# Designs tried in a protein design run: peptides against a protein of PDB entry 2FGR. Part 65

Target 1, 331 residues: chain A of PDB entry 2FGR
Amino acid sequence: SSVTLFGIVDTNVAYVNKDAAGDSRYGLGTSGASTSRLGLRGTEDLGGGLKAGFWLEGEIFGDDGNASGFNFKRRSTVSLSGNFGEVRLGRDLVPTSQKLTSYDLFSATGIGPFMGFRNWAAGQGADDNGIRANNLISYYTPNFGGFNAGFGYAFDEKQTIGTADSVGRYIGGYVAYDNGPLSASLGLAQQKTAVGGLATDRDEITLGASYNFGVAKLSGLLQQTKFKRDIGGDIKTNSYMLGASAPVGGVGEVKLQYALYDQKAIDSKAHQITLGYVHNLSKRTALYGNLAFLKNKDASTLGLQAKGVYAGGVQAGESQTGVQVGIRHAF

## One batch from the design tools (peptide; aimed at target 1 V3 R41)

Design b2_p26_1_s2 (made by RFdiffusion4, then SolubleMPNN; from b2_p26_1, 16 letters changed)
Fold by OpenDDE base, seed 3:
Structure b2_p26_1_s2 (fold): chain B 331 residues (1-331), chain A 26 residues (1-26)
Amino acid sequence: as target 1 above (331 residues)
Amino acid sequence: LEENRKKWQEALENFKKAVEEFNASL
């Protein structure tokens, strides 16, 4: 058996030119290139190709020393794995987000990521962004000639909000092809939640693809989310992403990503463009910079996620510019 | 320019092979 302690400390100076009041915000933020984390993991060989595993991972907030406490809400799993694949029990990334966020060149982190995995409808559930779930059972297949899949189910445990029952129930999965430079996948998920105290289904479909040309990588996402409400109609968002990355000088990586969020319920679009650079000082330490521009149209109020500084919305139809410059250290 | 062109040609050939492998796997 082995136990590994691991982590990332990622801290930055961040600036956004507008908050909800139209004022600038700046300060020390966290998780600009990678989410800061502390984790423990290990495996036990049980013989015959069977292994047991555990994984405990929590987020670190380096700007305030985890003033709100520490938990294992990133992942808290026990698993069995073998020739059949892997079964996981416990809080984790849901299979759809685990696979489909891999096409985000900003790793679902900082001011540049694809923001499609979001609570678009003021859902009252704890995980209405479709990223993680409590009470989760997951299964992941091996890779067979490039083909792979993952499935998950989360128990609601009779959680209620208002008149809504089954809150927190998740069912979802993906199918994928991963072979050398090519990756493509399709994900489907449904999560039960509440909006305004009424039962709501969060449906999600996501298509992702990437290709690594060696000199550059291209990546794309197509997503639809629907919060299906019994009263008030559906809240639908179509999200699109296209990104490119390239190595620079053997020690750097440049990234450019565009996203469009077509928010149908408010007939409003938001456009995001982000330029990022990572400079590797070592295998474990990097400097990085991100520059993001978010243009809201009409009633759109989206804000860049400058974690630790400002992650709220802006006034309707306002544009926001964000900058992050930071250090990432892995151990 | 010629080295970059050669690298892109190799990348396109590799892409074609990957598509062929994908099609053969279906």
Scores: peptide ipSAE 0.018, ipTM 0.506, DockQ to the pose 0.010
OpenDDE base, seeds 1, 2, 4, 5: peptide ipSAE 0.006, 0.005, 0.017, 0.000; ipTM 0.330, 0.235, 0.522, 0.258; seed 5 fails the geometry check

Design b2_p26_1_s3 (made by RFdiffusion4, then SolubleMPNN; from b2_p26_1, 9 letters changed)
Fold by OpenDDE base, seed 1:
Order: sequence, then C-alpha cells, then structure tokens
Structure b2_p26_1_s3 (fold): chain B 331 residues (1-331), chain A 26 residues (1-26)
Amino acid sequence: as target 1 above (331 residues)
Amino acid sequence: LAARRAELEAAVAAFKAAVEEFNAAL
C-alpha cells in the first residue's frame, strides 16, 4: 500500500471595493488560485488489475489556522478501481461538478471562477450549490477512444426540512469526449432540497468544452440551474462562461474569463470579467494575481468570493471590483 | 495579431451562437 500526504497552502492579500454596506473590505484571504487543502490518499494493489483506494481531504484556512476546525468535507472516499473504471463511496465532488468545473480556468476558487454552481434560490440543503454530496456513490468509466462518463447517486437518508422529506438526494452524471486538445462534456443533475421549508428540485444542465491550440486554450460553459418549487414559480438561472488562457515565457500563465449570470426569477443579469496571472517560481510554488470585475444589473446582488475577506453580496445593481495577490504552495 | 483577433472574434461568435441555441433549447 502507499499513503501520500499532500496539500496546498494558498494565501493572498485580497481587496473588494464594496460589501453589502458599500464599504471596502481587505485583508488576508485564502484559496485565490487553488483551494487550500490537506489530504491523505493511498492505494492498494489487490492483484488482477484491481486496486483499493482511499482519499481524505479537507480545506485549509491559512488566515486563521482552521479556527473553525478541520474536516474531510472536500472528499472522504473509499474506492475500487480497475479496467472497469472506478467506484467511489463517500462524500466527494458530484460527477457533474467534478467534470464540468474542469472547464473553469480559475479552478472553481477565488474571485475569478465560474459561479454557476451556486445556490440560486436560498435552498436549505447544505450542498445546494451542486458541487458535493454526502452519502454519495459514484462511478467513473475508463476513457475509451476519448469517451468517458461519470454517474452518481446520493442517499437522502430521510433528511427532512420543513415538509421536504428527501433533502440531499442527488442523481446525476456526465458524458464526455476527451481526446488530445479537445474536451467536451454534457452534465445533468437533480438534487432534492427545500426552499422556504417546501420540497424543491434543483435541476442542472451544463455543457462544457475546451480546446487547446498550444499557444492558447479556449474554454466555455453553458449552464441552466432551475429550483423547481412545489409552490411558486421556478427559480431559473442561465450561466455562461468563456475563457482563454495562454502560457507566458514558459513560467507564467495569463487567464481571461468572462461570465454572464442571467437570473430569470429577478429578471437581472450579472457580468463577471476576470484577469488572472500565475507565475511559477517552481513546480510547487507560484505567485498569482487576480483582478475581477462584477457588474450587477437591476436586482442582482452577486458578490465576488474573496474567501477569508468578503464573500457576501452587494447592493442591488452595484458593481464590485476585487483583487487578490498571493502565494500558492503545494506539498 | 490580426489572425489571433480573427480567431478570437470567431470563437466569440461561435459562443454567442451556442448561447442562443442553448436558450432556444431550454
């Protein structure tokens, strides 16, 4: 058997020019280029091409030293893998988020990421962002001729909120084609939750694609999220992302990403544009900078996710500017 | 620069078309 200790410590100086009161916020933030983490993982060869695995991973908050504690909420899986693919048992990224967030050039963290994987409807479930699930069984196919897929089911275990009796049940999956410079994927998911104590289905469809031209990479996402409430209209958001990245001088990477969040229930759009730069000092250490602009229109109140500094909303129709400058170290 | 601009403009146009198709389908 092998056991590997691994992690990332990513800490930044962050600034946002507006909070919910219209005031600036600044300080030490975390996870601006990659989510800070500590993990243990290992594999055992069982012979015949079968392997057992485990993965335990928690988030690190370098600004406060994990004052709220440490847990394995990022991933806590046991697995079997082989020529058939991989089966995982335990809390993890749901298959849809695991695949479709791979098209986000900002690695689903900091002030620059695609924010489509969100609780758009004040869902009362802990994972109503569609990113992870408890009680998850996942299966991932091998790659065959570029084609691959992943499927997941999470048990609700009769979790109730108000009159909702199936909270936390997830079913979803993706199909993908990954061959050379091309990646394309379609993901579908449904999660049961509650909104206002009433049963609600969080339906998600996501299309992702990327192409690596060598000199640059293009990446795109199209997503619809619907919170289908038993009482009241659907809370629908259409989210779109287009990004480009390019290597700089063999040691750097520049990223530009645009996203649009069309929040149908409030007839309001938000526009996000982010410029990022990563400078690799080594294979394990990088400096980075992110500059993000979020323009809310009409009733939109979205805020940039400057973790450790400010991740709340802004006033309706207000624009927010965010900056992160930090160090990422992997071990 | 002109070629890169044309490629970017084509990619933006293709993305806009995909957004329109996605909105029409859903």
Scores: peptide ipSAE 0.305, ipTM 0.814, DockQ to the pose 0.010
OpenDDE base, seeds 2, 3, 4, 5: peptide ipSAE 0.286, 0.285, 0.297, 0.293; ipTM 0.798, 0.801, 0.806, 0.801

Design b2_p26_1_s4 (made by RFdiffusion4, then SolubleMPNN; from b2_p26_1, 10 letters changed)
Fold by OpenDDE base, seed 4:
Structure b2_p26_1_s4 (fold): chain B 331 residues (1-331), chain A 26 residues (1-26)
Amino acid sequence: as target 1 above (331 residues)
Amino acid sequence: LEARRAEFEAALAAFKEAVAAFNASL
């Protein structure tokens, strides 16, 4: 068997020009280029092409030394893998988020990421952002000539919130084609949750694609998230993302990403544009900077996710500017 | 450079079409 200790410590100085009061926030933040993490993983060869695996991963908050504690909420899986693919048991990224967040050029973290994987409806479930699930069984196929898929089911374990039953049940999956410069995928998911103590289905459809031109990469996402409420009507958000990245001088990467969040329930749009730069000092250490602009229109109150500094909303119709400058170190 | 620009423009066009199709379908 092998056991690997691994991690990332990513800490930044962050600034946002507006909070919910209209005031600026600044300080030391975390996870601006990659989510800071500590993990253990390992594999055991069982013979016959079968392997057992484990993966335990938690988030690190370098600004406060994990004052809220440490857990393995990022991933806590045991797995079997072989020619059939991989089966995982335990908390993980749900298959849809695992695949479709791979098109986010900002690695689903910091002030620049695609924010479509969100709790749009004040869902009362712990994972109503559609990113992870407890009690998850997942299966990932091998890659067959580019074609691959992943499926997942999370047990609700009769969790209830108000009158809502089956809270935390997830069913979802993706199909993908990954070959050479091209990646494309379709993801579908449904999660059971509650809003206002009432049963709600979180339906998600996501299309993603990327193409690597060598000199630059383009990436795109199209997503609909729909919270189907028994009372009060549906809360629908259509989210769109287009990003480009390019290597700079063999040691750097520049990223530009635009996203639009069309929040149908409030007839309001938010526009996000982020410029990022990563400078590799080594294979393990990088400096980075992110500059993000978030323009809310009408009733939209979205805020940039400057983790450790400010991740709340802003006043309706307000625009927010965010900056992160930091160090990422991988071990 | 021109060939790469054309590829980028084609990819951008394809994305716009995909957005339009997505908006029409959902």
Scores: peptide ipSAE 0.291, ipTM 0.805, DockQ to the pose 0.011
OpenDDE base, seeds 1, 2, 3, 5: peptide ipSAE 0.204, 0.269, 0.278, 0.277; ipTM 0.755, 0.786, 0.794, 0.790

Design b2_p26_2 (made by RFdiffusion4)
Pose (drawn by RFdiffusion4):
Structure b2_p26_2 (pose): chain A 331 residues (1-331), chain P 26 residues (1-26)
Amino acid sequence: as target 1 above (331 residues)
Amino acid sequence: SFNFDVSAFLVALAIFLATYFAKKAL
């Protein structure tokens, strides 16, 4: 049995060459290499291989001292685990995002990550980016011979927005194979939401795979996200990503990731290339840099996510360049 | 057992405060 208080403070200077008005922005931001967080977790051995766990974790914003107030919105779970796997109750990453974001070489944070888990249709639900859910129950199997799976159901509790009376419902899961160097997963999920006050399903299918050669790792993601309005109409986005990472000189790591976002509702594509470097001063402390270029075509207005500096959109069809340089310290 | 690294936390705190006050100075 044990209890652990932990966290990460990851702060950076960041710059983007344009915002929604076309002006550059620079400043002190956060979470460029790993999401800054504070948390408390524990595991209690109940005997016979059965364990009880808890986990409370919230995001830290070092640039403003969590000015909007601290919370445990990253994860707030209690669980039982054993030879049967693990059952968790509480807000957390849903199984599809927990497993599939592991294929993103930029840890789903900073200006370089895969942007597929986003609210493409301006859905009105609390978590229309498909990442986390309130009122979540999840089951995770053990890994037998490399095979493993996860399933989750989040209750809507009759949350109503317009014609949608089940906003926030999540049903989803994944199947996967993980043997160390090789990993592959297929995830499928549906959420209930509303767009402009009209009931809408958020359907998501995601495939991810990676192989770690030791001298380098190759990783990729494919995703279709479809917001399907009950009365008709849909906003569909296909997202693609291929990336590679390699250790450099003991202590160092280089990463490169290319992504494409095909936004069918506006018949427009955006392309992104991101180069990253991590220099470890210790196991706990790293300096890092990220450089990203995002090219929007046609009506696309996607922007790089320089958290704490600028994470809004840009003018239609504009290209945007961004940089983050910072320090990550885990404790 | 209770696991908490005070030295690592103080480093994190120093980074946090330095960043927060640097932001106020701008």

Design b2_p26_2_s1 (made by RFdiffusion4, then SolubleMPNN; from b2_p26_2, 15 letters changed)
Fold by OpenDDE base, seed 1:
Structure b2_p26_2_s1 (fold): chain B 331 residues (1-331), chain A 26 residues (1-26)
Amino acid sequence: as target 1 above (331 residues)
Amino acid sequence: MFIFDEEEKAKADALYEATYQARQAL
């Protein structure tokens, strides 16, 4: 058996021009181009095309040295794989998030990513952003002529919040077509949670597609998230993303991404535009810069996710500008 | 044996190669 130690340390100087008080924030932040992580993984060949695997991965906070501790909350799986695909047991990305976040040109981190995978309703569940789940069983098919799929179920273990039962139950999956320059996927998920101590279903539908033209890549997402409350109206958000990336000068990549978050429950929109540049100093080390603009309208209070500096909201209808300049190192 | 993550290296390599190939097409 081989054990692989792996990680990323990504640390930046970040600035946002507004916080919740309208004041600027700046400092040392983390995970601006890729989520900083430390992991262990390995495989064992069991013969006959069957393999066992494990994966343990936690987030690294380079600004404070993980002052709040280290854990394997990013992934903690054991798996069996073979010609049938892969079965995973343990905390992981839910299948919908794992596939549909792959269309985000900003790698689901920093000030530029698609923020659709979010707790839009003050859900009281720990994973109400629809990204990961505890107690997860996942299955991923092989690729059959471009077609592939993933499915997952997470046990609630009779978790309750207020009058809500089954909190933390997830069921979801995706179907995809991945062939040459084309990728397209449809994801569906439901998660049981609570809002205000009342049972709520977090329903999610996401369509993603990308095409690689060689000289540039286009990527898009269409998402609806709906918190269906047993008592009260639904909290619905429609999220849209369109992005492009292109290689520059043999050592760089430029990215431009737009997102729209149409928050139906408050009849309010937010617009995000991000320009990113990555400069590869080597295969493992890059410099990067991100410039993001977030325009909230009406009652919208969304903030850019400058992790380690400021990731909170802003005042209703306020716009926020963010900058990150950093180093990413992979090992 | 501790091996550094070949997948994250492969992503970094793919990014590097995509960046390098675009320079050769110019």
Scores: peptide ipSAE 0.022, ipTM 0.504, DockQ to the pose 0.139
OpenDDE base, seeds 2, 3, 4, 5: peptide ipSAE 0.006, 0.009, 0.017, 0.000; ipTM 0.277, 0.432, 0.490, 0.259; seed 5 fails the geometry check

Design b2_p26_2_s2 (made by RFdiffusion4, then SolubleMPNN; from b2_p26_2, 15 letters changed)
Fold by OpenDDE base, seed 3:
Structure b2_p26_2_s2 (fold): chain B 331 residues (1-331), chain A 26 residues (1-26)
Amino acid sequence: as target 1 above (331 residues)
Amino acid sequence: EFIFDEEAKKEADELFKKTYELRKAL
């Protein structure tokens, strides 16, 4: 049996030129290149190809020293694995987000990530961004000639909000092909939530693909999220992403990513473009910089996620520019 | 005892590398 302590501390200086009032925000932020975390994990060989595992992981906020406390909300799982794959019990990434966020070149982190995994409808559930779930059972297949899949179900435990009685129930999964330079995946999910105290289904479909040419990697995402409401009609968003990354000088990586968020309920689009650079000082320590531009059209109010500085929206139709410069250290 | 089982560390590092190649994205 082994127990591994691990973590990442990622802290940056961040700037955004507009908040909800039209004012600039700047300061010390967190998680610009990778989410800052502290974790414990281990495995036990049970013989016959069967292994037990545990994983406990929480987010670290280096700017305030976790003033709001520490928890294991990133992952808190026990698992069994073997030739059949892996079964996990506990809070984790839902299978759809675990697989489909892997195509985001900004790693679902900082001001540059694909923001499609979002609560688009002011859903009242705790995880209405489609990223994680409580009370989750997950199963992941082995990789068979490139083919792999994952499935998950989260219990609602009769959690109620208003008249909604199944809040937090998740069902979803993906199928994928991962072989050499190619990766491609299809994910489907439904989550039960509430909007305005009324039962709402969050449906999600996501396609992802990437190809590594050695000298550069291309990656793409296509996503539809739909909050299905009995009253007021559906809140649908179509999200698109295309990105490229390339190594620079053996120790650097440059990234460029574009995303489009077509918010159908408000007939409004947002365009995001991000340039990122990572400079590896070692295998464990990197400097990084991100430059992001977010253009909202019409009624769109999206903001860049400068965690620890400003992650709110902007005024309708306003553009926002963000910068992060920071240090990432893994241990 | 922190038994650094080097093989368990290698498997945890491969699982962590697979999970960290997966989670360098997360």
Scores: peptide ipSAE 0.013, ipTM 0.406, DockQ to the pose 0.042
OpenDDE base, seeds 1, 2, 4, 5: peptide ipSAE 0.015, 0.000, 0.014, 0.019; ipTM 0.467, 0.311, 0.437, 0.501; seeds 1, 4, 5 fail the geometry check

Design b2_p26_2_s3 (made by RFdiffusion4, then SolubleMPNN; from b2_p26_2, 15 letters changed)
Fold by OpenDDE base, seed 1:
Structure b2_p26_2_s3 (fold): chain B 331 residues (1-331), chain A 26 residues (1-26)
Amino acid sequence: as target 1 above (331 residues)
Amino acid sequence: SFLFDEEAKAAADALYEKTLAERKAL
C-alpha cells in the first residue's frame, strides 16, 4: 500500500479593468494556470489485478492561507479498479465534466478557461455548474481500442429547496474515442435543482474533440445547457470553444482560446478570447501569464474568474480585460 | 510511508506530469 501527498500552489498577481461598479480590481490571486490543491491518495493491491484506492483533495487559497477553511470538496473517493475499469464512491468530478473539461486548454481555471460548465440560471443547488456532485457513484471503463466511457449517479438523499424535491440528483455519462493524436467525446447529463424555490432540471449536452498535430494541438467544445423549469421558459445557453496550443522553445507553451456564450434566455452573447503562456522553469515550477478579453453584449454580465481578486460580473453589455502573472509549483 | 524521498519526488513529478496531462485533459 502506498500513500502519496501531493499538491500545487499557484499564486498570481491579477488585474481586471472592470468590476460590477466599473472600477478596476487588482491584487494577489490564486489558481491562474492550475487549481491550487492539497491531496492525499493511495492504492492497495488486493491481488488478482484488483486494487483499492482512495483520493482526498481540497483547494488551496495561497493568498489568505485558507482562511475560510480546508475541505476535501475537490475529491473524496474510495475506489476499486481492475481489468473491468474503476468504480468510485464519493464526491468527485461528475463523469461528464471530468471528460469534457479535458478539451479546455486552460485547465478549467483562471481567466482563460471555457466557462460553459456554469450555473446559468441562478440554480440553488451547490453544484449547479455541472462540475461535481455529492453522493456520487461513478464507473469508468477501460480503454478498448480507443473507445472508453464513464457513467455516474448521485443520490439526492431527499434534499429539498422550496417546493423542489430530489435536489442534487445527477445522472450522466460520456462516450469517447481516444486514440493517438485524436480525442473525441459526447457527454450527457441531467441534474435536479431548484430556481426560485421551484423544481428545475439542468440538462447538459457536450461535444468535445482535440487533435495533436505534434507542432500544435487544436481543441474544441460544443455545449448546450438547459435549465428546464416547470413554471416559466427554459434557460438555455449554447457555448462554443475553439483553442490552439503549441510548444515554444522547448520549455514554453503558448495557448490561444476563444469561447462564445449564447445566452438564449436574455438573447445576449458573450465573447471570450484568452492568450496564455507557460514557461517551465522545471518539471514542477512554471511561470505563466494570461491575458483575457471578455466582451459582453446586450444584457450579458459575465466576468472573468480572477480568483482571489475579482470573480463577479460586470455591468450589462460591458467588456472586461483581465491579466494574470504568476508562479505554479507542484509537489 | 510519507514518501518525502526521491521516489516521492518522482511520484510527485509523475503526478505533476499526469496532473499536467489530466489538466491538459481538464
Scores: peptide ipSAE 0.024, ipTM 0.540, DockQ to the pose 0.109
OpenDDE base, seeds 2, 3, 4, 5: peptide ipSAE 0.022, 0.018, 0.018, 0.014; ipTM 0.470, 0.436, 0.488, 0.477; seed 5 fails the geometry check

Design b2_p26_3 (made by RFdiffusion4)
Pose (drawn by RFdiffusion4):
Parts: structure tokens; C-alpha cells; sequence
Structure b2_p26_3 (pose): chain A 331 residues (1-331), chain P 26 residues (1-26)
């Protein structure tokens, strides 16, 4: 049995060459290499291989001292685990995002990550990026011979927006194979939401795979996200990502990631290339840099996610360059 | 920070579990 207080402070200077008005922005931001966080967790041995767990974790914003107030929105769970696997109750990453975001070499944070888990259709739900859910129950199997799976159901509790009376419902899961160097997963999910007050399903299928050769690791993601309005119409986006990472000189790591976002509703594509470098001063402390280039075509207005500096869109068809340099400290 | 003292662990579990349940059902 144990209890642990933990966290990460990751703060950076960041710059983007353009915002929605075309002006550059620079400043002090956060979470470029890992999401800054504070949390408390524990595991209690109940005997016979059965364990009880808890986990409370919230995001830290070092640039403004959590000016909007601290919370446990990253994870707030209680759980039982054993030889049967693990059951969790509480807000957390849904199983599809928990497993599939592990294929993103930029840890789903900063200006370099895969942007597929986003609210492509301006859905009105609290978590229309498909990442986390309120009112979540999840089951995670053990890993037997490499095979493993996860399932989750989040209650809507009759949350109503317009014609949608089940906003926030999540049903989803994944199957996967993980043997150390090789990992592959297929995730499928549906969320209930509304767009412009009209009931809409958010359907998501995601495939991810990686192989760690030791001298380098190759990783990729494919995803289709479809917001399907009940009365007809859909906003569909296909997202693709291929990346590689390699250790450099003991202590160092280089990462490169290419992504494409095909936004069918506006018949427009965006392409992104991101180079990253992490220099470890210790196991707990790292300096890092990220350089990203995002090219929008046609009506696409996607922007790089320089958290704490600028994370909005850009003018249609514009390319945007971004940089983050910072320090990550885990405790 | 990590501790394994039984008295401290059980006290923290009581508080943390209660808080998590409150957040879930509130």
C-alpha cells in the first residue's frame, strides 16, 4: 500500500507568427512536453491480489497561477483492480483516447501533437474533443499474451441541449496488442451531443500502431471522426499521422511528426510537420524545444496549440509557424 | 512524495475516496 503526491510543472516561452488577425504572438506558456499537473493517488492492498485505488489530478497553469481555479478534471477516480483487470469510476480519459493518444510522440500536448481528438463540428457538449468524460465507468482487461482491451460507458444523466436529451453519453472501447516493442490498437466510440441545438452523434474510429526498434521508434495514427446530425448532415474529418523518435547521445531525444487533417465539410486539408528535441538533465527534469509548421489549404483555419500564448485559429489558407522552448520538471 | 505508513495511508484513502465519490455524484 502507498499514497503519492505528484506533479509536473512544464513552462515555456512560445511564439506563433500569426493569429486570427495575422499578427505574431509571443509569451510564457505551459505544457509543451508534458501537461503540467498536480495529483494525489494511492493503492491499497486488500489481500488476495485485490487492490483499491484512487487518483485525483488536475492541470497546472504556471504562467498565471491557475487563475481560473484549480480542479481535478484530468482524473478523479476510485478503482478496484485484481487478476480480473481494473474497474474505475469517475472522470478520466475515456478508454479510446487513453490508449490511442499513446501513439502521439508529442504526448498529446504542445504545438506538435496529433489534433484528431478535437471538436471538429463545434459540438455543444463538455467533452466534444473525445478525450475525457464526466460520469465514466471503465473496465480494463489484463494483458494476456499481448492482447488487451478497454471499455467505457459514461452516463448522460439527461443533459439536454436543444433536441438532444442525452448530451455527454459515451460508449466506446478498444482492442489492442502490446508485447513491449510492438503496439497496435483499434478504438471505436460514440458520444451524444448537439450542434447548433440539434441532436448529433459523434462517431470516432481510430487505429494506432508503433514499433520501437531501440535505436528509433516509428508510430502512427489514423482516425475518422464524424458528427452525424439526426435530421441529416454530417461533419466528417479524416486525420492521419506518422512519426518517428530516436535517442540522441544518451540524455537526448529527437522527434519528428507529420500529420494531415482532411476536413470534408469545408473540402479542405491542413498539413503539419513538427520537430522536437528533449534534453534530460535528470530523470525528472528536461529542457525541450518544439518547432512546428502548419499549412492550411482553402477554407481551413487550424492553428497550433501554444497553450498559454495563443491556441486560436488563423485566417483561411494561411500557414503558421510556431516555436516553444521550455523546461519540464516532474515531482 | 510517497508514504507507506499504515495509519497515514488509511486516513488519506478515507478522505480521497470520499472526495472522488462526491465529485462523481455531484
Amino acid sequence: as target 1 above (331 residues)
Amino acid sequence: FTTTNPTVVHVVFAVAVSLALYLFFS

Design b2_p26_3_s1 (made by RFdiffusion4, then SolubleMPNN; from b2_p26_3, 14 letters changed)
Fold by OpenDDE base, seed 1:
Structure b2_p26_3_s1 (fold): chain B 331 residues (1-331), chain A 26 residues (1-26)
Amino acid sequence: as target 1 above (331 residues)
Amino acid sequence: MTTTDPEEVARRFAELTALALELYYS
């Protein structure tokens, strides 16, 4: 039996040139390169190739010392694992996001990540970004010849919003091929939620792939998110991402990532391009810098996610530039 | 003309992908 305390403290100075009023914002932000976290995990060998596990993880906000509290909303699972794979019970990344966000070269955080996993429709469910779920049961297969899969189901527990029932129900999964330099995955998910107090299905399909050439890595995502409403029509977003990363001098990594968000319901596109650099001072400590540019067209109001400084939208059709410079420390 | 501008390449890739998705769900 083992118990491990682990975490990341990632804090930065961040700047964005525009907020919703068109004014600049700057200050101390968090989670620019990796999400700051504190966790406990452990395993128990039960014999016969069977293991029990637990994982408790919460987000850390270093700028204010978690003034709003600490919880284990990132992950709170108990598991059994063995030759059959792993079964998890508890709040976690849903299988689709767990796998498909792995292709995001900016680790699904800061001002540079792929933002496709988002609540595109003002969904009223807490997890309408499609990233995590409460009351989740997940199963992950072993890797057999490169092939692997994950499946999940989250109970709604008769949660209602307005006239919508089954809020919070999730069903989804992925199939993948991970072998050597190649990774490719297809994910499908549906969540039950509400928009304007009315039942809505959040359907998601995501294709991801990456290839490591040794000298550089290429990664891509293709995603469609559709909030299916009985009244008012569907709210559909097609999101695309292409990124590249390369090691620099044995101690650094440079990353470049582009994303396009085609927001069909408002017939508006947003373009995101981010340049990032990580400099490893040690195995546990790094300096980093991110430079992101977000161009909204037409009615698009997307904003860069400078957590702790400004993560709101901008005026329709406005562009936003963001910078983060920070320290990441893992323990 | 094939552009070597990464932004344009990315845009074109995104557009092609969008088209592919639209065709797939049509």
Scores: peptide ipSAE 0.015, ipTM 0.448, DockQ to the pose 0.012
OpenDDE base, seeds 2, 3, 4, 5: peptide ipSAE 0.006, 0.011, 0.005, 0.013; ipTM 0.374, 0.356, 0.304, 0.439; seeds 2, 3 fail the geometry check

Design b2_p26_3_s2 (made by RFdiffusion4, then SolubleMPNN; from b2_p26_3, 15 letters changed)
Fold by OpenDDE base, seed 1:
Structure b2_p26_3_s2 (fold): chain B 331 residues (1-331), chain A 26 residues (1-26)
Amino acid sequence: as target 1 above (331 residues)
Amino acid sequence: MTTTDPELVAKKFAELTKKALELYYS
């Protein structure tokens, strides 16, 4: 039996040139290269190849010392694992996000990540970004010659919002091929939620792939998110991402990522391009810098996610530039 | 050296993806 305390403290100085009023914002932000976290995990060998596990993980906000509190909302699972794979019970990344966000070269955090996993429709569910779920049961297969899969179901527990029932129900999964330099995955998910107090299905399909050439890695995502409403029509977003990363001098990594968000309901596109650099001072400590540009067209109001400084939208059709420079420390 | 404008590459990728998605939902 083992118990491990682990975490990341990632804090940065961040700047964005525009907020919703058109003014600049700057200050101390968090989670620019990796999400800051504190966790406990452990395993128990039960014999016969069976293991029990637990994982408790919460987000750390280093800028304010978690003034709003600490919880284990990142992950709070108990599991059984063995030759059959792993079964998890508890709040976690849903299988689709767990797998498909792995293709994001910016680790699904800061001002540079793929923002496709988002609440595109003002959904009223707490997890309408499709990233995590409460009351989740997940199963992950072993890797069979490269092939692997994950499946999940989250109970709604008769949660209601307005006239919508089954809020918070999730069903989804992925299939993948991970072998050597190649990774490819297809994910499908549906969540039950509410928009304007009315029942809405959040449907998601995501295709991801990456290839490691040794000297560089390429990664891509293709996603469609559809909030299916009985009244008012569907709110559909097609999101695309292409990224490249390369090691620099044995101690650094440079990353470049582009994303396009085609927001069909408002017939508007947003373009995101991010340049990132990580400099490893050690195995545990890194300096990093991110430079992101977000161009909104037409009615698009997307904003870069400079957590702790400004993560709101901008005026319709406005562009936003963001910078993060920070320290990441893992323990 | 064709300076592949990353934006152009991204647009092409986006177009290809759009077509793929349209084919999948057709």
Scores: peptide ipSAE 0.014, ipTM 0.456, DockQ to the pose 0.012
OpenDDE base, seeds 2, 3, 4, 5: peptide ipSAE 0.007, 0.005, 0.006, 0.014; ipTM 0.376, 0.299, 0.359, 0.414; seed 3 fails the geometry check

